# Peptides against a protein of PDB entry 7AL2, part 23

Target 1, 85 residues: chain A of PDB entry 7AL2
Amino acid sequence: YEIMLIRPKTIDDINYVVDQVLEESNPVILDLSFLEKESPANFKLAGEKIKQMRSNYGAEALLLSRCNDKNLIIIAPKGVSLVRK

## One batch from the design tools (peptide; made by RFdiffusion4, then SolubleMPNN)

Design b2_p13_2_s3 (from b2_p13_2, 6 letters changed)
Fold by OpenDDE base, seed 3:
Formats: structure tokens, sequence, C-alpha cells
Structure b2_p13_2_s3 (fold): chain B 85 residues (1-85), chain A 13 residues (1-13)
């Protein structure tokens, strides 16, 4: 698999993340800082999509870094395990 | 190992 990196800015970008995880089975490292700052509605949408992938498709998610200039999350499709030590 | 999903809800909710 490939690991995709994206800082989504639009709904199209959010749908791209969903496609990568569910259709391509690729983990995605995404920075939600743009949506959080510029579009509360799309930030909420992104969160809902992540929850749906976790609940319905066995995806996992992990917060990598949260500060005032970035919000980094990894989303892994079913079959790719995220392990924290 | 600690479940990674315990940390994500604070960000996306």
Amino acid sequence: as target 1 above (85 residues)
Amino acid sequence: MEDATEYIDEVIS
C-alpha cells in the first residue's frame, strides 16, 4: 500500500481521503488545521466521515500532533494496525 | 498496547 499525505481544504479533498482509505486501502496522514480554522462545517464533515469509517468499515485513527498550527491524524484502513507504545 | 482510537475523538468531535 501507499501512505497518502494531504491537508484537505474542500469537500472534494475530504472525499478523496475516504476513497483512499475505503477503495484503495491506503493509510492517510491528514492535517485538519485548514478546515478547523477556515470551515467549521467542513471540519465537522471530515470528523463525521472519519467516525463512519471507524464504525462501519473497521478503520482506525490516531492523533499524531495537535498544536496551534497543525492537527495531524493518521487514518488506517482495516488490516493496517496502528500501535502505540 | 494502548488503543489508538482513544485519542481521536477529542479532535474530530
Scores: peptide ipSAE 0.036, ipTM 0.633, DockQ to the pose 0.364
Fold by OpenDDE base, seed 5:
Structure b2_p13_2_s3 (fold): chain B 85 residues (1-85), chain A 13 residues (1-13)
Amino acid sequence: as target 1 above (85 residues)
Amino acid sequence: MEDATEYIDEVIS
């Protein structure tokens, strides 16, 4: 698999993340800082999509870093284990 | 193994 990196800015970007995780089975490292600051609606949508992937498809999510300009999350498809040490 | 999704709730909730 590939590891995708993206800072979503649009709904299309959010859907791209979903496609990468569910259809391509690729982990995605995403920075939600743009949506969090610029689009509360799309930030909420992104969160809902992540929750749906976790609840319905066995995806896992881990917060990597949250600071002033970063909101880094890794989303892993089912079968890729995320471990915090 | 600890559920890694616990660490994302502060962001997506």
Scores: peptide ipSAE 0.038, ipTM 0.643, DockQ to the pose 0.314
Fold by OpenDDE base, seed 1:
Structure b2_p13_2_s3 (fold): chain B 85 residues (1-85), chain A 13 residues (1-13)
Amino acid sequence: as target 1 above (85 residues)
Amino acid sequence: MEDATEYIDEVIS
């Protein structure tokens, strides 16, 4: 599989993340800082999509880094385990 | 090992 990296800025970008995880079975490292600052509505939408992928498709999500200019999360499809030690 | 989901809910909620 491939590991995708993206800082989503639009709804199309959010849907791209969903497609990569669910259809392509690719992990995605995403930075939500743009949406968090520029579009609270789309930030909420992104969070809802991540929750749906976790609840309905067995995806896992892990916070990598959170600061003033970064909100880095990895989301992995079912079959790819994320471990924090 | 620690549960990764402990932190994600804070970020996406």
Scores: peptide ipSAE 0.036, ipTM 0.633, DockQ to the pose 0.394; fails the geometry check
Fold by OpenDDE base, seed 4:
Structure b2_p13_2_s3 (fold): chain B 85 residues (1-85), chain A 13 residues (1-13)
Amino acid sequence: as target 1 above (85 residues)
Amino acid sequence: MEDATEYIDEVIS
């Protein structure tokens, strides 16, 4: 698999993340900082998509970093284990 | 305006 990195800015980007995780089985490292600052609605949408992937498809999500300029989350498809040590 | 910060924290926790 590949590890995708994206800072989503649009709904299309959010859907790209979903496609990568569910269709391509690729982990995605997301920076949600743009959506958090620029679009509360799309920020919420991104969260809902992550929740759906976790609940319905066995995806895992892990917070990597939260600071003033980034909000990094990794989402892994089922079968790719995320471990915080 | 709705603040989704706590919401996303719930999603990733």
Scores: peptide ipSAE 0.041, ipTM 0.649, DockQ to the pose 0.105; fails the geometry check

Design b2_p13_2_s4 (from b2_p13_2, 6 letters changed)
Fold by OpenDDE base, seed 2:
Structure b2_p13_2_s4 (fold): chain B 85 residues (1-85), chain A 13 residues (1-13)
Amino acid sequence: as target 1 above (85 residues)
Amino acid sequence: MEDASEYIDEVIS
């Protein structure tokens, strides 16, 4: 698989993330800081999509870093485990 | 070598 990296800015970008996780089975490292700052509605949508992927498809999402300038998350499709040793 | 756990925070819920 590939690991995709993206800082979503549009609904199309959000749907791209969903497609990568669910259809391509690729983990995605994404930075939600743009949406959080510039589009509260799309930020909410992104969160809802992540929750849906976790609840319905067994995806796993881990917050890697959250600070003033970033909201960095990894989303792994089912079959790619994120394990803390 | 740094512990990889330093680069993870929490599971998004």
Scores: peptide ipSAE 0.279, ipTM 0.776, DockQ to the pose 0.088
Fold by OpenDDE base, seed 4:
Structure b2_p13_2_s4 (fold): chain B 85 residues (1-85), chain A 13 residues (1-13)
Amino acid sequence: as target 1 above (85 residues)
Amino acid sequence: MEDASEYIDEVIS
């Protein structure tokens, strides 16, 4: 698999994340800070998509870093384990 | 700042 890196800015980007996790089985490291600041609606949508992937497809989402200019999350598809040392 | 716990499983600290 590949690990995708993205800072989503549009709905298309959000759907790209979903496709990478569910269709390509690629983990995604994403920064939601742009959406959080620029589009509350799309930020909410992104969160809903993450919740759906977790609830319906066994994806796992971990917060890597949260600060004023960063909301960094890794989403792993089912079968890719995120292990904390 | 919205609570990330709404969409994540865990926080890496």
Scores: peptide ipSAE 0.386, ipTM 0.844, DockQ to the pose 0.110
Fold by OpenDDE base, seed 1:
Structure b2_p13_2_s4 (fold): chain B 85 residues (1-85), chain A 13 residues (1-13)
Amino acid sequence: as target 1 above (85 residues)
Amino acid sequence: MEDASEYIDEVIS
């Protein structure tokens, strides 16, 4: 698989993340900081999509870093294990 | 800064 990196700015970007996780089975490292600052509605939508992937498809979402200019999350599809040492 | 707990499983920092 590939690991995708993206800082979503549009609804199309959010849907791209969903496609990568669910259709391509690729982990995604994403930065939600743009949506958080520029579009509260799309930020909420992104969060809802992540919750749906976790609840319905067994995806795992881990927060890597959170500050005023970064909201870094890794989303792994079912079958890809994220292990902390 | 809003709580991220609604959409993440855990924190890895």
Scores: peptide ipSAE 0.383, ipTM 0.843, DockQ to the pose 0.109
Fold by OpenDDE base, seed 3:
Structure b2_p13_2_s4 (fold): chain B 85 residues (1-85), chain A 13 residues (1-13)
Amino acid sequence: as target 1 above (85 residues)
Amino acid sequence: MEDASEYIDEVIS
């Protein structure tokens, strides 16, 4: 698999994340800070999509870093285990 | 280089 990196800015970007996780089975490292600042609605949507992927498809989402200008998350599809040493 | 796993804080909910 590949690891995708993205800072979503649009709904298309959000859907891209979903496609990568669910269809391509690729982990995604994403920064939600743009949406959080610029589009609360799309930020909410992104969160809902993440929750759905976790609840319905067994994806795992971990917060990597959060600060004023960063909301860094990794989403792994089912079958890719995120392990902390 | 630091291991990225060291920066995992929590499961997002």
Scores: peptide ipSAE 0.276, ipTM 0.784, DockQ to the pose 0.093

Design b2_p13_3_s1 (from b2_p13_3, 5 letters changed)
Fold by OpenDDE base, seed 3:
Structure b2_p13_3_s1 (fold): chain B 85 residues (1-85), chain A 13 residues (1-13)
Amino acid sequence: as target 1 above (85 residues)
Amino acid sequence: MLDFEEFESLLLS
């Protein structure tokens, strides 16, 4: 698999993340800081999509870093385990 | 609108 890195800015970007996780089975590292600052509606949409992937498809999500200018999340598809040591 | 704390709680729960 590939690990995708993206800072989503549009609905198309959000849908790209969903496709990568569910169709391509690729983990995605997201920076949600743009949506959080610039589009509350799309930030909420991104959260709902992540919730749906977790609830319906067995994806895992983990907060990597939260600071003033970053909101880094990893989403892993079912079959790729996120392990904290 | 999703509150930020609620959003993070969803990710970590």
Scores: peptide ipSAE 0.053, ipTM 0.667, DockQ to the pose 0.122
Fold by OpenDDE base, seed 5:
Structure b2_p13_3_s1 (fold): chain B 85 residues (1-85), chain A 13 residues (1-13)
Amino acid sequence: as target 1 above (85 residues)
Amino acid sequence: MLDFEEFESLLLS
């Protein structure tokens, strides 16, 4: 598999993340800082999609870094374990 | 609207 990196800016980008995790079984490291600042609605949508992937498809999500200019999260498909020490 | 702290809490839970 591949590890995808993306800073989503649009709904299409959000759907790309979902597709990568659920259809391609690729982990995704995403920076939500753009959505957080520019689109509260799409930021919420991204969060809802992450919750859905966790609840319904066994995905895991982990916050990697949170600062003023970055909001980095990794989402792993089922079968890839994420551990925060 | 999703609160930022709630969002991060969801990810860490």
Scores: peptide ipSAE 0.053, ipTM 0.661, DockQ to the pose 0.122
Fold by OpenDDE base, seed 4:
Structure b2_p13_3_s1 (fold): chain B 85 residues (1-85), chain A 13 residues (1-13)
Amino acid sequence: as target 1 above (85 residues)
Amino acid sequence: MLDFEEFESLLLS
């Protein structure tokens, strides 16, 4: 698999993340800082999509970093384990 | 506005 990195800015980007996780089975590292700042609606949508992937498809989500200019989250598809050492 | 704490709660729920 590939690890995708994206800082979503649009609904299309959010859907890209969903496609990568569910269709391509690729982990995605997200920076949600743009949506958090610029679009509360799409920020919420991104969260809902992540929750749906976790609840319905066995995806795993982990907060990587939260600071002033970044909101980094990794989403792993079912079968890819996230391990903190 | 959806704040980060609310977003985190959404992610973890």
Scores: peptide ipSAE 0.059, ipTM 0.677, DockQ to the pose 0.130
Fold by OpenDDE base, seed 2:
Structure b2_p13_3_s1 (fold): chain B 85 residues (1-85), chain A 13 residues (1-13)
Amino acid sequence: as target 1 above (85 residues)
Amino acid sequence: MLDFEEFESLLLS
């Protein structure tokens, strides 16, 4: 698999993340800082999509880093384990 | 509006 990196800015970007996780089975490291700042609606949508992927498709999600300029999350498809040590 | 703390809670729940 490939690990995708993206800072979503649009609904199309959010759907791209969904496609990568569910259709391509690629983990995605995403920075949600743009949506958090610029689009509360799309920020919420991103969260709901992540929840749906976790609940319905066995995806896992982990907050990697939160600072003033970054909101980094990894989403892993089913079969790729995220382990906290 | 969903703030970051709420989003984080949603994400990690």
Scores: peptide ipSAE 0.056, ipTM 0.672, DockQ to the pose 0.126

Design b2_p13_3_s2 (from b2_p13_3, 4 letters changed)
Fold by OpenDDE base, seed 1:
Structure b2_p13_3_s2 (fold): chain B 85 residues (1-85), chain A 13 residues (1-13)
Amino acid sequence: as target 1 above (85 residues)
Amino acid sequence: MKDFDEFEDLLLS
């Protein structure tokens, strides 16, 4: 697999994340800071998509870092384990 | 922030 990195800015970017996780089985490290600042609606949409991937497809999500200008999350598809030590 | 709080709950659930 590949690890994809993206800072989503549009609905197309959100759907790209979904496709990478569910169709390509690639983990995605995403920074939600742009959506959080610029589009509350799309920020909420991104969260709902992550919830759906976790609930229906066995994806895992983990918060990596949160501050005023970054919101870093890793989403892993089923079969790629996220392990905290 | 309501949206962030909701998202945080999603990540931790």
Scores: peptide ipSAE 0.034, ipTM 0.615, DockQ to the pose 0.134
Fold by OpenDDE base, seed 2:
Structure b2_p13_3_s2 (fold): chain B 85 residues (1-85), chain A 13 residues (1-13)
Amino acid sequence: as target 1 above (85 residues)
Amino acid sequence: MKDFDEFEDLLLS
């Protein structure tokens, strides 16, 4: 698999994340900081999509970093486990 | 690194 990196800015970007996780089975490291600042509606949508992927498709999601201008989350598809040591 | 569940309210607000 590939690890995708993206800072979503549009609904198309959000759907790209969903496609990568569910259709391509690729983990995605995404930065939600743009949506959080510029589009509350799309920020909410992104969160809902992540919740749906976790609840219905066995994806895992972890916060990697939260600071000024960063909101980094990794989403792993079913079959790629995130291991905490 | 933290579980996503801790931040669900933030992302869904």
Scores: peptide ipSAE 0.034, ipTM 0.626, DockQ to the pose 0.909
Fold by OpenDDE base, seed 3:
Structure b2_p13_3_s2 (fold): chain B 85 residues (1-85), chain A 13 residues (1-13)
Amino acid sequence: as target 1 above (85 residues)
Amino acid sequence: MKDFDEFEDLLLS
């Protein structure tokens, strides 16, 4: 698989994340800081999509870093394990 | 803020 990196800015970007996780089975490292700052609605939408992927498709999500101007999350598709050591 | 807190709870739960 490939690991995709993206800082979503649009609904198309959010849908791209969903497609990568569910259709391509690629983990995605994403920075939600743009959406959080610029579009509360799309930030909420991104969260809803992540919740749906977790609830319905066995995806996992892990917060990598939260600081000023960064909100880094990894989303792993079913079959790719996220392990905390 | 409120939406962010809810989102963080989702990720960390």
Scores: peptide ipSAE 0.032, ipTM 0.610, DockQ to the pose 0.131
Fold by OpenDDE base, seed 5:
Structure b2_p13_3_s2 (fold): chain B 85 residues (1-85), chain A 13 residues (1-13)
Amino acid sequence: as target 1 above (85 residues)
Amino acid sequence: MKDFDEFEDLLLS
């Protein structure tokens, strides 16, 4: 598989993340800082999509970094294990 | 389930 990196800015980008995780089974490292700052509605949508992937499809999500200019999250599809050491 | 308590609070509902 591939590990995708994206900073979503639009609904299309959010759907791209969903497609990568659920359809392509690729982990995604995403930066939600743009949506958080620029679109509360799309930020909420992104969060709901992440919750849905976790609840319904066995995806796992991990916050990597949260600071002023970054909101980095990794989402792993079912079958890809995230390990913190 | 893995325990990522320090990093699990991604977004508020």
Scores: peptide ipSAE 0.031, ipTM 0.596, DockQ to the pose 0.245

Design b2_p13_3_s3 (from b2_p13_3, 6 letters changed)
Fold by OpenDDE base, seed 2:
Structure b2_p13_3_s3 (fold): chain B 85 residues (1-85), chain A 13 residues (1-13)
Amino acid sequence: as target 1 above (85 residues)
Amino acid sequence: MLDFDEFEHLLLS
């Protein structure tokens, strides 16, 4: 698999993330900081999509870093486990 | 098990 890195800015970008996780089975490292600042509606949408992927498709998600100007989250498709040692 | 509390708080803000 590939690990995708993206800072989504549009609904198309959000759908790209969904496609990468569910259709391509690629983990995605996601920076939500743009949406959080510029589009509360699309930030909420991104969150709902992540919740749906976790609840319905066995994806895992984990907050990697939260600070000014970045909200880094990894989303792993079913079959790729996130392990904390 | 991973703790998702901070993650959920961020997404619900």
Scores: peptide ipSAE 0.032, ipTM 0.611, DockQ to the pose 0.472
Fold by OpenDDE base, seed 4:
Structure b2_p13_3_s3 (fold): chain B 85 residues (1-85), chain A 13 residues (1-13)
Amino acid sequence: as target 1 above (85 residues)
Amino acid sequence: MLDFDEFEHLLLS
């Protein structure tokens, strides 16, 4: 698989993330800082999509970094384990 | 706007 990196800015970007995780089975490292700042509605949507992937498809999500400039999250498809060491 | 606690709950609960 590939690990995708994206800083979503639009709904299309959010849907891209969903496609990568569910259709391509690729982990995605997300920076949600743009959406959080520029579009609260799409920020909420992104979170809801992540929750749905976790709840319905067995995806796993971890917060990597949360600061003023970044909101980094990794979401992995079912079968890819996220391990902190 | 989602606050931090709500966002973390959404992602990690």
Scores: peptide ipSAE 0.037, ipTM 0.653, DockQ to the pose 0.134
Fold by OpenDDE base, seed 3:
Structure b2_p13_3_s3 (fold): chain B 85 residues (1-85), chain A 13 residues (1-13)
Amino acid sequence: as target 1 above (85 residues)
Amino acid sequence: MLDFDEFEHLLLS
Protein backbone atom coordinates (compact mmCIF):
# COMPACT_ATOMS: atom_id res chain seq x y z
CA TYR B 1 0.00 0.00 0.00
CA GLU B 2 0.89 3.70 -0.21
CA ILE B 3 0.65 6.34 2.51
CA MET B 4 -1.08 9.47 1.25
CA LEU B 5 -0.44 12.96 2.64
CA ILE B 6 -2.94 15.78 2.11
CA ARG B 7 -4.17 19.09 3.55
CA PRO B 8 -7.78 19.17 2.30
CA LYS B 9 -9.19 22.48 1.08
CA THR B 10 -12.30 21.42 -0.89
CA ILE B 11 -15.04 18.81 -0.93
CA ASP B 12 -13.16 17.14 -3.79
CA ASP B 13 -10.17 16.75 -1.46
CA ILE B 14 -12.38 15.20 1.22
CA ASN B 15 -13.78 12.71 -1.29
CA TYR B 16 -10.22 11.94 -2.39
CA VAL B 17 -9.41 10.92 1.20
CA VAL B 18 -12.46 8.65 1.32
CA ASP B 19 -11.52 7.02 -1.98
CA GLN B 20 -7.95 6.41 -0.83
CA VAL B 21 -9.02 4.73 2.41
CA LEU B 22 -12.01 2.70 1.19
CA GLU B 23 -11.25 1.96 -2.47
CA GLU B 24 -7.44 1.90 -2.53
CA SER B 25 -6.92 0.68 1.07
CA ASN B 26 -4.23 3.32 1.61
CA PRO B 27 -3.59 5.01 4.97
CA VAL B 28 -3.94 8.80 4.87
CA ILE B 29 -2.17 11.40 6.99
CA LEU B 30 -4.24 14.57 6.71
CA ASP B 31 -4.01 18.10 8.07
CA LEU B 32 -7.49 19.48 8.81
CA SER B 33 -6.21 22.95 9.82
CA PHE B 34 -7.31 24.65 6.60
CA LEU B 35 -10.89 23.39 6.84
CA GLU B 36 -11.06 24.10 10.57
CA LYS B 37 -10.11 27.75 9.99
CA GLU B 38 -11.72 28.49 6.62
CA SER B 39 -14.84 26.29 6.35
CA PRO B 40 -16.62 25.05 9.47
CA ALA B 41 -19.16 23.27 7.25
CA ASN B 42 -16.53 21.29 5.34
CA PHE B 43 -14.62 20.63 8.56
CA LYS B 44 -17.77 19.04 9.98
CA LEU B 45 -18.28 17.10 6.75
CA ALA B 46 -14.74 15.73 6.94
CA GLY B 47 -15.40 14.62 10.51
CA GLU B 48 -18.62 12.88 9.53
CA LYS B 49 -16.84 11.04 6.72
CA ILE B 50 -14.15 9.87 9.15
CA LYS B 51 -16.78 8.66 11.63
CA GLN B 52 -18.58 6.85 8.81
CA MET B 53 -15.39 5.09 7.73
CA ARG B 54 -14.75 3.99 11.32
CA SER B 55 -18.32 2.89 12.01
CA ASN B 56 -19.17 1.16 8.74
CA TYR B 57 -15.86 0.04 7.23
CA GLY B 58 -13.58 -0.75 10.16
CA ALA B 59 -11.17 2.13 9.61
CA GLU B 60 -9.10 3.42 12.54
CA ALA B 61 -8.21 7.06 13.23
CA LEU B 62 -5.76 8.76 15.56
CA LEU B 63 -4.96 12.40 16.36
CA LEU B 64 -1.23 12.94 15.81
CA SER B 65 -0.71 16.62 16.60
CA ARG B 66 -2.69 19.77 17.36
CA CYS B 67 -1.08 23.22 17.37
CA ASN B 68 -1.74 26.71 16.00
CA ASP B 69 -1.12 25.78 12.36
CA LYS B 70 -1.67 22.00 12.26
CA ASN B 71 -4.43 19.50 12.95
CA LEU B 72 -2.86 16.18 11.97
CA ILE B 73 -4.81 12.91 11.85
CA ILE B 74 -3.96 9.47 10.51
CA ILE B 75 -6.72 7.26 9.06
CA ALA B 76 -5.93 3.61 8.45
CA PRO B 77 -8.10 1.23 6.41
CA LYS B 78 -9.24 -2.11 7.76
CA GLY B 79 -6.27 -4.45 7.70
CA VAL B 80 -3.68 -1.81 8.61
CA SER B 81 -3.27 -1.59 12.38
CA LEU B 82 -2.42 1.57 14.29
CA VAL B 83 -0.26 0.65 17.28
CA ARG B 84 0.47 2.96 20.20
CA LYS B 85 3.78 2.16 21.92
CA MET A 1 -8.32 -0.70 21.15
CA LEU A 2 -7.97 3.05 20.67
CA ASP A 3 -9.40 5.84 22.82
CA PHE A 4 -11.27 8.22 20.52
CA ASP A 5 -12.33 10.79 23.13
CA GLU A 6 -9.78 13.44 22.19
CA PHE A 7 -10.40 12.87 18.47
CA GLU A 8 -14.17 13.21 18.79
CA HIS A 9 -13.87 16.32 20.94
CA LEU A 10 -11.66 17.97 18.32
CA LEU A 11 -14.04 17.24 15.45
CA LEU A 12 -17.23 18.22 17.31
CA SER A 13 -15.99 21.35 19.10
Scores: peptide ipSAE 0.031, ipTM 0.603, DockQ to the pose 0.416
Fold by OpenDDE base, seed 5:
Structure b2_p13_3_s3 (fold): chain B 85 residues (1-85), chain A 13 residues (1-13)
Amino acid sequence: as target 1 above (85 residues)
Amino acid sequence: MLDFDEFEHLLLS
């Protein structure tokens, strides 16, 4: 598989993340800082999509970094384990 | 708007 990196700005980008995780079975490292600052609605949507992937498809999500200019999360599809050592 | 605490809870819940 591939690990995708994206800073979503639009709903299309959010759907791209979903497609990568669920359709392509690729982990995604995403920076939600743009949505958090610029679109509360799409930020919430992104969160709901992540929750849905976790609840319905066994995806895992882990916060990697949270600071002023970054909100980095990795989402892994079922079968790819996220382990913090 | 989803604040940090809500966001963190969303990820961990």
Scores: peptide ipSAE 0.037, ipTM 0.650, DockQ to the pose 0.132

Design b2_p13_3_s4 (from b2_p13_3, 5 letters changed)
Fold by OpenDDE base, seed 4:
Structure b2_p13_3_s4 (fold): chain B 85 residues (1-85), chain A 13 residues (1-13)
Amino acid sequence: as target 1 above (85 residues)
Amino acid sequence: MLDFDEFEDLLLS
């Protein structure tokens, strides 16, 4: 698999994340800081999509970093384990 | 406005 990195800015970007996780089985590292600042609606949508992937498809989500300018989350598809060392 | 704490709860619920 590949690890995708994206700072989503649009609904299309959010759907790209969903496609990568569910269709391509690729982990995605997201920076949600743009949506958080610029679009509360799309920020919420992103969260709902992540929740759906976790609830319905066995995806795993982990907060990597939360800082002033970053909101980094990794979403791993089912079968890819996220491990803290 | 959706704050981070609420968003985190959404993610982790």
Scores: peptide ipSAE 0.039, ipTM 0.656, DockQ to the pose 0.130
Fold by OpenDDE base, seed 3:
Structure b2_p13_3_s4 (fold): chain B 85 residues (1-85), chain A 13 residues (1-13)
Amino acid sequence: as target 1 above (85 residues)
Amino acid sequence: MLDFDEFEDLLLS
């Protein structure tokens, strides 16, 4: 698989994340800081999509880093486990 | 607007 890196800015970007996780089975490292600052509606949408992927498709999500200008999350598709050492 | 606690619950609960 490939690991995708993206800082979503649009609904198209959010749908790209969903497609990568569910259709391509690729983990995605995403920075939600742009949406959080610039589009509360799309930030909420992104969160709801992540919740749906977790609830319905067995995806796993983990917060990597949250600071003033970053909101980094990894979401892994079913079959790719996130392991904390 | 999603507050931080709601966002964390959405992602990690």
Scores: peptide ipSAE 0.037, ipTM 0.648, DockQ to the pose 0.130
Fold by OpenDDE base, seed 5:
Structure b2_p13_3_s4 (fold): chain B 85 residues (1-85), chain A 13 residues (1-13)
Amino acid sequence: as target 1 above (85 residues)
Amino acid sequence: MLDFDEFEDLLLS
């Protein structure tokens, strides 16, 4: 698999993340800082999509870093384990 | 509006 990197800015970008995780089985490292700052609605949507992938498809998600201008999360498809040391 | 704390809870719960 590939590890995808993206800073979503639109609904299309959010759907791209979903496609990468569920259809392509690729982990995604995503920066949600743009949505958090610029679109409360799409920020909420992104969170709901992540929740759905976790609840319904066995995806895992981990907050990597939260600082100014960065909100980094990794989401992994079922079969790829995320471990925090 | 979903704030960061709520979002973190969503991710980690």
Scores: peptide ipSAE 0.034, ipTM 0.643, DockQ to the pose 0.128
Fold by OpenDDE base, seed 2:
Structure b2_p13_3_s4 (fold): chain B 85 residues (1-85), chain A 13 residues (1-13)
Amino acid sequence: as target 1 above (85 residues)
Amino acid sequence: MLDFDEFEDLLLS
């Protein structure tokens, strides 16, 4: 698999993340800071999509870093484990 | 707008 890195800015970007996780089985490292600042609606949508992927498709998600300019999250497809040590 | 706590809950719960 590949690890995708993206800072989504549009609904198309959000759907790209969904496709990478569910269809391509690629982990995605997301920076949601743009959506959080510029589009509360799309920020909420992104969160809902992540929740759905976790609930329905066995994806895992972990908050990596939260600071002024970053909101970093990793989403792993089923079969790629995120381990907390 | 979702605050940090709401979004974290959405992600992790």
Scores: peptide ipSAE 0.038, ipTM 0.646, DockQ to the pose 0.135

Design b2_p13_4_s1 (from b2_p13_4, 5 letters changed)
Fold by OpenDDE base, seed 1:
Formats: C-alpha cells, structure tokens, sequence
Structure b2_p13_4_s1 (fold): chain B 85 residues (1-85), chain A 13 residues (1-13)
C-alpha cells in the first residue's frame, strides 16, 4: 500500500481521503489545520467522515501532532495496525 | 498525552 499525505482544503479533498482509505486501502496522514481555521463546516464534515470510517469500516485513527500550525492525524484502513508506544 | 486523547474523543470519535 501507499501512505498518502494531504492537507485538505475542499470537500473534494475530504472525499479523496475517504476514497483512499476505503477504496484504495491506503493510510492517510492528513493535516486538518486549514479546514479548522478556514471552514468550520468542512472541518466538522471531515470529522464526521473519520467517525464513519471508524464505526462502519474498521478504520483506525491517531492524533500525531497538534499545534497552532498543524493538526496531524493518521487514518488507517482495516488491516493496517496503528500502534502508539 | 492526556490532551491528545481528549482531542481524539472530541474530534474523531
């Protein structure tokens, strides 16, 4: 598999993340800082999509880093284990 | 790590 890196800015970007996780079975490292700052509605939508992928498709998500400049989350499809030590 | 766990519960769970 491939690990995708993206800082979503649009709904199309959010749907791209969903497609990568569910259809391509690729983990995605995503930075939500743009949406969080520029579009509260799309930030909420992104969160809802992550919840749906976790609850309905067995995806797993971990927060990697949060600061003023970045909000990094990795989301992995079912079968890819994320381990925090 | 407590703050991170709280944020995960708030945003992605």
Amino acid sequence: as target 1 above (85 residues)
Amino acid sequence: MEDADEYIDEVIS
Scores: peptide ipSAE 0.047, ipTM 0.651, DockQ to the pose 0.289
Fold by OpenDDE base, seed 2:
Structure b2_p13_4_s1 (fold): chain B 85 residues (1-85), chain A 13 residues (1-13)
Amino acid sequence: as target 1 above (85 residues)
Amino acid sequence: MEDADEYIDEVIS
């Protein structure tokens, strides 16, 4: 698999993330900071999509960093394990 | 991951 990195800015980008996780089985490291700042609606949508992937498809999500200008989350598809000590 | 799940749920709740 490949690890995709993206800072989504549009709904198309959000759907790209979903496709990468569910269809391509690629982990995605995403920075939600743009959506958080520029579009509360799309930020919420992104969160809902992440929740759906976790609840319905066995994806896992881990917060990597949340600071002033970054909101980094990794989403792993089923079969790729995220481990924290 | 538990903290991440909580944050994500908080964001969309």
Scores: peptide ipSAE 0.052, ipTM 0.699, DockQ to the pose 0.608
Fold by OpenDDE base, seed 4:
Structure b2_p13_4_s1 (fold): chain B 85 residues (1-85), chain A 13 residues (1-13)
Amino acid sequence: as target 1 above (85 residues)
Amino acid sequence: MEDADEYIDEVIS
């Protein structure tokens, strides 16, 4: 598999993340900082999509880094284990 | 209305 990195800015980007996780079975490291600053609605949408992937498809999500200019999480498809040590 | 930051934290926790 591939590990995708993206800082989503649009709904299309959010859907791209979903496609990568669910259709391509690729983990995605995404930075939500743009959406958090620029679009509360799309930020919420991104969260809803993450929740759906976790609830319905067994995806895992892990916070990687959160600071003033980053909101990094990794979303892994079912079968790819995320381990925090 | 739920705070977006709190919402995302809940989703990824």
Scores: peptide ipSAE 0.039, ipTM 0.657, DockQ to the pose 0.113; fails the geometry check
Fold by OpenDDE base, seed 3:
Structure b2_p13_4_s1 (fold): chain B 85 residues (1-85), chain A 13 residues (1-13)
Amino acid sequence: as target 1 above (85 residues)
Amino acid sequence: MEDADEYIDEVIS
């Protein structure tokens, strides 16, 4: 698989993330800082999509970093294990 | 750590 990196800015970007995880089975490292600051509605949408992928498709998610300029989350498709030591 | 867990639950769970 490939690991995708994206800082989504639009709904199209959010749908791209969903496609990568569910259709391509690629982990995605997300920076949600733009949506959180510029579009509360799309930030909420992104969160709902992540929850749906976890609940319905066995995806896993892990917070990598949360600071002033970054909001980094990794989303892994079913079969890719996320391990924190 | 605790704050991170709360944020994850809010955004992801």
Scores: peptide ipSAE 0.047, ipTM 0.652, DockQ to the pose 0.269

